# Peptides against a protein of PDB entry 3B8E: the designs that were tried, part 150

Target 1, 230 residues: chain A of PDB entry 3B8E
Amino acid sequence: PFLIFIIANIPLPLGTVTILCIDLGTDMVPAISLAYEQAESDIMKRQPRNPKTDKLVNEQLISMAYGQIGMIQALGGFFTYFVILAENGFLPIHLLGLRVNWDDRWINDVEDSYGQQWTYEQRKIVEFTCHTPFFVTIVVVQWADLVICKTRRNSVFQQGMKNKILIFGLFEETALAAFLSYCPGMGVALRMYPLKPTWWFCAFPYSLLIFVYDEVRKLIIRRRPGGWVE

## One batch from the design tools (peptide; made by RFdiffusion4, then SolubleMPNN)

Design b1_p22_5_s2 (from b1_p22_5, 22 letters changed)
Fold by OpenDDE base, seed 5:
Structure b1_p22_5_s2 (fold): chain B 230 residues (1-230), chain A 22 residues (1-22)
Amino acid sequence: as target 1 above (230 residues)
Amino acid sequence: ALEKFFKELLEEVLKLIKEAEE
């Protein structure tokens, strides 16, 4: 997200506070749940045939999978960001290169895609309005990520959701998202303005995409053991 | 230090889960 912000010079899609909340709030319990989740009995039982090569391959594949999931998460967040700005009159093409004027306090007549002028205060309200939905989008997408990370090879339907820590993590993330989105004063304190409930659903297609992607990946792994997709 | 932190955090989480189940 930050790289795209720099390259495209668009208004800031995700605030520092939201990033901290993701890193400290949403990733902590899931990381713990995954660390203590009994490694699929099949992974532990497979003695690496060659400890050096098989370990390296597995680490690379895990890293690649997490990287791909992270890209889908970012895409979901940016989609929500662009939709919100478009609803407020700023089309994606118009946002390119707009940051310089957007962040200038002395420019109070920045035009949107329809010629409407926006004051600095109005622009910042819209910008901060994007922060909360972006965060919520990440949380909703992380639901799918957490569920799929429970298994490396088996479908979620085969193992079920028996990990109480994982379930707790999902509730914690959701509660944090609700708190940051709807608690009075968060707009002033954290620059996270209240979110319409409808925006929670904007992430669902991406959550589904991650789920489908992982199920397909797992299916390929099951059908072609030892393939590069493992 | 990090392992200790995560262990403590896990214990707190487990405690919260237990309290929520009561």
Scores: peptide ipSAE 0.000, ipTM 0.244, DockQ to the pose 0.015
Fold by OpenDDE base, seed 4:
Structure b1_p22_5_s2 (fold): chain B 230 residues (1-230), chain A 22 residues (1-22)
Amino acid sequence: as target 1 above (230 residues)
Amino acid sequence: ALEKFFKELLEEVLKLIKEAEE
């Protein structure tokens, strides 16, 4: 998300505090949960790999898969961001290069896509209105990410949800998202304004996309062991 | 390694953003 912010010079889609909450709050418990994840049934049944060549290849492939998932996650967040700004009169194309004027507190006549002028305060309200749903979108997408991380080859339906710590992690990040979204004073303290409940559903298509992507990937791996998709 | 790199990159970007907000 930040790379696009820098490259496109769009208004800040996600605040620093929310990012810290994602990195430190939502990712720690899942990371711990993955450490306690039970070995995959297929991994346990696999013959010994060539430890020298297969390890490096697998690490690269895993990194690529997680990189792709991360891109989908970022796209989900930006989608929510663009939807909210579009609903407030700022079309995506108009946001390109707007950051400089957007963040200038001395400019109180920034025009939206429809010629409406926005004061600095009004712009910041809209910006901060985007932070919460962006964060929530990331959390919802992370649900899918965490679930697919349970297995490398096996379908989620085959492996099941046996890791109670992972389930706890999902609830923890959801509870954190709810706290940050609805706790009084969070708008002032963290620049995260209250989120309409409907925005929780905005990320679901992307979560589904991640699930479909991973299931297809795993299906290919099962059908073609040793393929480039592993 | 890639995740670590991106995380570090993100942290640096966040630091820059925070400094710009001050």
Scores: peptide ipSAE 0.000, ipTM 0.300, DockQ to the pose 0.027
Fold by OpenDDE base, seed 3:
Structure b1_p22_5_s2 (fold): chain B 230 residues (1-230), chain A 22 residues (1-22)
Amino acid sequence: as target 1 above (230 residues)
Amino acid sequence: ALEKFFKELLEEVLKLIKEAEE
């Protein structure tokens, strides 16, 4: 999110403090939980790793965890961001390069896509209105992400939800999302204005999409072992 | 014990964030 903010010069979709909350509050516990996830039934059939020839870290696993999954999460957040700004008169194309004028407190006549002028205060309100839904979207998408990351080949329905640490992580990140969204003072302290309850549902299509995508991927792996999707 | 540790850690992080923004 922050990289896109810099590259595209768009209004800040997610504050730095909120990013820290994601990294430390929502990602850390789930990441630890995945390290202690129960082995798949097929893992026990594999030969022991040769430490002299085998790589310690699976590059494909890293790519999926930090690259592919992270991109999908970001896309979910940005979708919510663009929807909110579009509802307030700023179309996605109009946001490109707007940051310089957006963040300038001395410019109080920034025009939206419809010619409406926005004061600095008004712009900051709509910006901060985006932060909370963006964060919540990431959390909701992480529900599906954490579940699918438990297994490489087996369906979620086959592996089950046995990791207590993972379950704790899901509750923790959800509780944090609720706290940051609704606790008084978060708008001032963390630049996250209160979230309308309806915005919790905005991320559900993405969570479903990730879930379906992963189940299809795993199905392909089971039917065609050694394929490119493995 | 693990749950307690993570709860305490979260509380400390949130405290630090709050202090940094004030």
Scores: peptide ipSAE 0.006, ipTM 0.280, DockQ to the pose 0.016
Fold by OpenDDE base, seed 2:
Structure b1_p22_5_s2 (fold): chain B 230 residues (1-230), chain A 22 residues (1-22)
Amino acid sequence: as target 1 above (230 residues)
Amino acid sequence: ALEKFFKELLEEVLKLIKEAEE
């Protein structure tokens, strides 16, 4: 998220403290739960033929899984960010290079895509309004990602929800999202304004799409072992 | 190792953001 912010010079989609909450709070328990589930499904069932090569393969698989989850989360967050800003009159193309004027407190007439002028205070309200739903979107996407990444090959319906740590992780991240979204003072402390309940559903179509995509991917892998889709 | 990498990356990005805000 920050790399795109810097490279594209767009308004900040997610606050620094919120990112720390994602990295230290939201990702920790889910990551541990995923590591346990992967060990049960893919790693521990394979007798290590060669401990050195199998360790390397496992490290690559874990790194790939975490990297993919992070990328999907970022894409989901940015989707919600662009939707909110578009609903407020800022189309994605218009946001490119806008940061300089956006963050300048002395410019109170920044125009949106429709010629409406926005004061600095109004812009910051919209920016901080994006932080909470961006975070919630990451959590909702994590629900799907954690479920689908339990195994590289098996369907969710075949593997089931046997990992109690995974289930606990899903509840923990949801509780954290609710706390950060609705606890008084979070707008000041974390630059996260309260979230309307309707925004929780904004990420669901995206999560469903990822879920369907991954199930189709896994189906292809099962039908064509060793294909490029792996 | 990956967490350490992301933490280092985050710190570097935070520095870049601070520098860009100045």
Scores: peptide ipSAE 0.000, ipTM 0.287, DockQ to the pose 0.026

Design b1_p22_5_s3 (from b1_p22_5, 22 letters changed)
Fold by OpenDDE base, seed 5:
Structure b1_p22_5_s3 (fold): chain B 230 residues (1-230), chain A 22 residues (1-22)
Amino acid sequence: as target 1 above (230 residues)
Amino acid sequence: ELEKFFKELEELTMKLIEEAER
């Protein structure tokens, strides 16, 4: 997210505070839950036949899978960001290179895609309005991520959701997201303005995409063991 | 006290929004 912000010179899609809330708040319990689940799952039970080669390959493949999932998460967040800004009159193309003027306090006549002028304060409100849905999008996508990461090869439908810690993690991150999104004063304290409940649903297609992606991946692994997708 | 604090923050937030909309 931050790299795209710099490269495209768009308004900041995700605030530093929200990033910290993700890293320290929403990801901690889920990470613990995954650690427990992995210890019980086929991932850890499979002793590498060759500890030197098989461990390295496995770690790389896991890293790649998480990297791909992370990219889908980022895409979901950016989609939400662009939709919100478009609804407020800023089309994606217009946002390119706009950051300099957007962040300038002394420019109070930044035009949107339709010629409407926006004050600095108005722009910042819209920016901060984007932060919350971006965060929520990540959380919603993480639901799918946490569920799919339970196993390397088995379908979620086969293993089920028996891990109570995982379930707790899902509720914890959701509760935190709801708190940060709707608790009074979060706009001032965290620069996270409340979002419409409809924005929670904007992430669902991406959660589904991750789920489908992983199920397909696992299916390929089951049918073609030892392939590059494993 | 916590409720009061959040209420004050809410009011402050609303004021900031109103000021930004002017």
Scores: peptide ipSAE 0.000, ipTM 0.258, DockQ to the pose 0.014
Fold by OpenDDE base, seed 4:
Structure b1_p22_5_s3 (fold): chain B 230 residues (1-230), chain A 22 residues (1-22)
Amino acid sequence: as target 1 above (230 residues)
Amino acid sequence: ELEKFFKELEELTMKLIEEAER
């Protein structure tokens, strides 16, 4: 998200502190959960044909798959950001290059896509209104990511949700998202204004997309063992 | 195709919001 902020010169979609909260708060418990995940039965039973080459290929393919998931996650966050700004009169195209004027305290007549003028304070309110749903979108997308990470080859429906730590991770992320979204003072402390509960649903399509993507991937792996998708 | 995909996601998102507001 920060890279796109720099490249596109758009208003800041997510605060640095919020990013830190994602990295430390939402990713730590999931990472621990994955470390304690039960070994997938099919992974443990299959001997690699060539332990050196097959391991390297598998690690590369896994890293690419997670990289793709991360891209979908980022796209989900930005989608939510653009939707909120569009609802407030700022179309995505209009946001390109707007950062300089957006962040200038002395400019109180920044025009939206419809010619409406926005004061600095009004712009910052809208910006901070975007921070929370961006964060929430990331968390909701991470739900799918956590669930799919439980297995490499087996469907989630086949393996089940046996890891209590994983379930706790999902709860912790959700609780953190709720805390940051609705706790008094978060608007000042983290630049995260309270979010309407309805905005939680903006992330669900992307969460579903990740889920479907991984299930399809796993299905291909099961049907074509040793394929390039594995 | 990508643009179409994101448009479909947008529509789905908006439907979910509308359903949540009901």
Scores: peptide ipSAE 0.000, ipTM 0.226, DockQ to the pose 0.044
Fold by OpenDDE base, seed 2:
Structure b1_p22_5_s3 (fold): chain B 230 residues (1-230), chain A 22 residues (1-22)
Amino acid sequence: as target 1 above (230 residues)
Amino acid sequence: ELEKFFKELEELTMKLIEEAER
């Protein structure tokens, strides 16, 4: 997110403190949950035929899968960001290169895509209004990621929701998202303004996309054991 | 009722921001 902010010179979609809350807060419990699920799955795994080759292939594939999921999460966040800005009059094309004028406190006549002028205060309200939905989108997409990562090869429907740690992780990240989104003072402390509950649903298509992607991946792995998709 | 509650929280947060910026 921060790299795209620098390269595209767009208004900041997610504050530094909010990024830290994602990396250290939201990702920690899911990572622990996944580590426990992986350990349990590895105990059930048959000894690899070739420990060196199978370990390298598995590490590359896990890294690729997590990299792809991370890209889909980022795309989901940016989609929500662009939707909110578009609803407020700023089309995605108009945001390119706008950061310099956007962040300038002395410019109070920044025009949107429809010629409406925005004061610095109004622009910052819209920017900070984007931070919370971006964060919530990442959390909702992480629900799918946690459910997906529970199983390496089996469908979620086959293994079920028996892991109490996973359920706790889902509850904790949702509670954290609700706290950061609706607790008074978070707009000042974290630059996260409260959002309407409707914005939680903007992430659901991306959560579904990740779910479908993983089920298709698992289906391919089941049909072609030892393929490049493992 | 839930939507009203969140609107009230939004208004409260905006007031706190305005007070902090003074």
Scores: peptide ipSAE 0.007, ipTM 0.319, DockQ to the pose 0.016
Fold by OpenDDE base, seed 3:
Structure b1_p22_5_s3 (fold): chain B 230 residues (1-230), chain A 22 residues (1-22)
Amino acid sequence: as target 1 above (230 residues)
Amino acid sequence: ELEKFFKELEELTMKLIEEAER
């Protein structure tokens, strides 16, 4: 998210403190929980693999977990960001390069895509309005990511939710998201303004899509062992 | 509905700012 902010010079979609809350608050406990996840029943039955091959597979899995999944999370957040800004008159194309003028407190006549002028204060309100939905979107998508990452081959319906630490992590990140979104003073302290509860559901299609994609992938792996999808 | 939400959010934001300046 922060890289896209720098490259595109768009208004900041997610505050630095909020990023830290994601990295330290929402990702740490789930990551630890995955380390203690019970092995799949099928993995336990496999013969010892070649250590060289296993290292490569692990690197690919890590790359998918942090690279691809992280990109999908960011895309979900940015979708919400662009929707909110578009509803406030700022089309995505208009946001490109706008950061310099957006952050200048002395410019009080920044025009939106429709010619409406926005004061510095108004722009900051809209910016901070995006922070909370972006964060919540990431959390909701992380639900699916954490659930799918607990297994490599088996469906979550087959493996079940046996890791109590993972379940705790899901509740913790959700509670943190709710706290940051609705606790009084968070708008001032963290620049995260309250979110309408209905916006929690905006990320659900993305979460569901990831979940379905992974289940289909795992189904293919089960039906075609040794395929390129592994 | 979305416009209404943003108006409500703006009002809430302004209240929070006023409280912090206090």
Scores: peptide ipSAE 0.007, ipTM 0.316, DockQ to the pose 0.018

Design b1_p22_5_s4 (from b1_p22_5, 22 letters changed)
Fold by OpenDDE base, seed 5:
Formats: C-alpha cells, sequence, structure tokens
Structure b1_p22_5_s4 (fold): chain B 230 residues (1-230), chain A 22 residues (1-22)
C-alpha cells in the first residue's frame, strides 16, 4: 500500500496506525493458531524427502502463494479506498499526482473531479475516512486467508474448522476492527473515523476470490504434485 | 499502463456507485 502511495502520488490510503494494528494486532494470534493447526492428513503419508533441497523449494513456493494472496488483499483495500474517494467526488484518475496539493495546509481550494473545492480540513477528513474501511477490508479478506492457509493441499471442506484457536483469532481481529471503527475518540486519537456497516460487505467479493483462488490452486496441486503452483 | 489501469478502475467505480444508488 505504501509503495503505491509513493509511486502514484495519491492521498494516503492506509495510515500507519492501521498498518500496526494489522501487523501486530490482527495477524499475530491467527499466525500462532496456524502454527498449532492440526497437520494435514496426508503429511505423514508422504514419502521421505531430501530435507536440504525440498525444504527450501517448499518455502519458496509457500512464499509465492502468500504473496499472491497478499496482492489480492491489497487490491481489495485499494478498491475500497477508490470507491470512498469517488463517492466524495475524487475519481481515481484525478487522484494521480494530487498528493502534493492534498497534503499542503495552505491550499484550501483543491478541486475534485466535479470542480468542487475542498479545504485542507475537509480533505483530511476524507482521507482518514478511508483508513478505517481499508483496515476493515483487510480484516474481512483475512478471514478467508486464514481459513485457506490451514492446509497446503487439502480443501477447506476436507480439513474443516477444527482449530479453536484460529476461530478465536478470527473473532479477536473482528472485535479489534469493530473497536477501532466505532469507539468514540478513534477519529481524534488514531485518525480512524467511524465506518458505515455497509463497508464491511465491500470486501466480500475479494474474500470469495481468495477462496476460489486457493481451492483452484490446491486442486491443481493434488492433480499435479510437485508443480510450481504448490 | 498505470493511467489505463486507473481509467478502468474509474469506470468500474462509477458503475458500482450507480448500482448502489438504485
Amino acid sequence: as target 1 above (230 residues)
Amino acid sequence: DLEEFFKKLEELVKKLIEEARR
């Protein structure tokens, strides 16, 4: 997210606080839960592998898959960001290169795509309004991500939802998202303004996309063991 | 390439906004 912010010179879509909440708050418990996830039923049935060569290859393949999932997460967040700004009069094309003027306190006549002028304060409110939905979008997408990451090869339908710690993690991150989104004073303290409940659903298509992607990936792995998709 | 991407995104967003307003 930050790289796109720099390259495109758009208003900041995700605040530092939200990033910290994701990295330290929402991801930690689920990550721990995955570490204690029940082993796949086929793990112990696998043929002995060369630990020196196969471990490295497997780690690379895992990192690639998670990287792809991360890209889908980012796309979901940016989608939400652009929708919010467009609803407020800033179309995506107009946002390109706007950062310099957007962040200038002395410019109070920044025009939107429709010629409406925005004061610095108004612009910052809109910017901070994007932070919370972006965060929530990530959390909603993480629901799917965490569930699919329970297994390497098996379908979610085969593995099931047996890890109670993972379930707890999902509730924790959701509760944190709700707290940051709706608790009074978060707009002032964390620059996270309240979120309309409807925005929670904006990320659902991306969650579904992740599920479909992972199920297809796992299906390919099962049909073609040792492929690069693994 | 980036500009074309944002144009496509803009069109998508406009469609979504129109649908949401119905």
Scores: peptide ipSAE 0.000, ipTM 0.224, DockQ to the pose 0.046
Fold by OpenDDE base, seed 3:
Structure b1_p22_5_s4 (fold): chain B 230 residues (1-230), chain A 22 residues (1-22)
Amino acid sequence: as target 1 above (230 residues)
Amino acid sequence: DLEEFFKKLEELVKKLIEEARR
């Protein structure tokens, strides 16, 4: 998300502190949960044939998986960001290159897509209004990501939710999201304004899509062992 | 406030570690 902010010069969709919260709060739980996850019985039975090649392949697969997941999460967050800004009069095309004027406190007449002038304070309120929904969207999408990362080949319905750490992590991540969204003072401290409860559901279609996609992928893997889809 | 947030985060991590040891 920060890379797109730099490249497109759009208003900051997610604050630095919130990014840190994602990296430290949300990403650590998956890492811990996966470390203690019981490997699939079929994976553990495979001895490494070529340590050098197998290591490189595994690193590439892990990198690709994390990269893809991160991109999907970012897309979900940016969707929410653009919707909120559009509802406030800023169409996506208008946001391109607007950052310089947006962040200038001395410019109090930045026009939206409809010619309405926005003061610096008003712009910052809108910006900070986007931070919380973006964060929550990431959390909701991560629910699906955490679940699908448990197994490579088996369906979640087949493997089940045996990892208590993962379950605990899902609850803690959700609790953290609720805390950051609704705790008094977060608007000042973290630049995260309170979120309307309805926005929790905006990411659900994305989570469902990821879940369905992964289940289909796993189904294909089960039907065609050794395929390129692994 | 930010410090309290990080303290809470630390507590969460500690809980996760504790759960992992059970």
Scores: peptide ipSAE 0.000, ipTM 0.266, DockQ to the pose 0.019
Fold by OpenDDE base, seed 2:
Structure b1_p22_5_s4 (fold): chain B 230 residues (1-230), chain A 22 residues (1-22)
Amino acid sequence: as target 1 above (230 residues)
Amino acid sequence: DLEEFFKKLEELVKKLIEEARR
């Protein structure tokens, strides 16, 4: 999120503290659950071949899993961010380079994509309104990612939901998201304004899309082992 | 006090970003 903020010079989608909550709080339990699930499904069930090559393959699998999860989460969050800003009159293209004027307290006439002028306070309300949905979107995407990353090759339906730690992680991150979204004082502490329940569903189409995509990917891998899709 | 702290932190980060772009 910060890299895109720096490069694109867009309004900040997440506060620093919120990012820390994602990195240290939200992602920790899911990451542990994924490590256990992958060890059970892919690593421990593989016959030892060459220790050097097996180590390399395992490192690649772990790197792909965590790297892809992070990228998909960011994409999901930014999707929700752009939807909210677009609904408030700021199209994605218009946000490019807008940060300087957006963050300037002395500029109270920042125009949206439709020529409407926004005061500093109005802009900050919209910005902080994005923080909570962005965070919740990451959690909702994590539901799909955790399910997807259970196996490299097998369908979710084939592997099943046997990992109790994974299930616990799903509930824990959801509870944390609810706490941060609705607990009094979070708007001041984390700049996360209370979220309308309807916004929880904003990421669902995206999560479904990545789920379907991954199932198709896994199907291709099963049919064509060693292909570029791995 | 906490809100002010986070505002100051954000301003610091913004300044660092601006300096990094120079």
Scores: peptide ipSAE 0.000, ipTM 0.256, DockQ to the pose 0.024; fails the geometry check
Fold by OpenDDE base, seed 4:
Structure b1_p22_5_s4 (fold): chain B 230 residues (1-230), chain A 22 residues (1-22)
Amino acid sequence: as target 1 above (230 residues)
Amino acid sequence: DLEEFFKKLEELVKKLIEEARR
């Protein structure tokens, strides 16, 4: 997200502190929970392969798969960001290159896509209004990510949700998101203004996309053992 | 025991966030 901010010179979609909250606050407990996930039934039954070659291949394939999921996650966040800004009069194309003027407190007449002038304060309110939904979008997408991470080969429907620790991690992540989104003072401290509850649903299509992606991937793996998708 | 551990971890993270606000 931060790279796109720099490259596209758009208004900051997500603050640095909020990024830290994602990385340390929302990902830590889920990551620990995954460490305690029960072994897949298929992993336990799988015959040992060549440990040297298979380890390297598996690491690359896992990295690629999670990289793709991460890209979907980022797209979800940016989608939410662009939707909010568009609703406030800033179309995505207009945001390109706008950062310099956007962040200049001495410019109080930045025009939106419709010619409306925005003061610095108004712009910052809109910017900070984007931070919370972006964060929430990441959390919602992470729900799907965490659920699919419990299995490599088996469908989520086959493996089930048996790990109580993982479930707890999902609730913890959600609770943290709610806290950061709605607790008094977060707007000042973290530049995270409270969001409408409807924005929680903005990320659901992307969560669904991740689920579909992973299920298709796993289906391919099951049908073509040892394939490049594994 | 593990759930309590995660709760404590959550509380720690929340405290760290609060400290970062100062």
Scores: peptide ipSAE 0.000, ipTM 0.271, DockQ to the pose 0.016; fails the geometry check

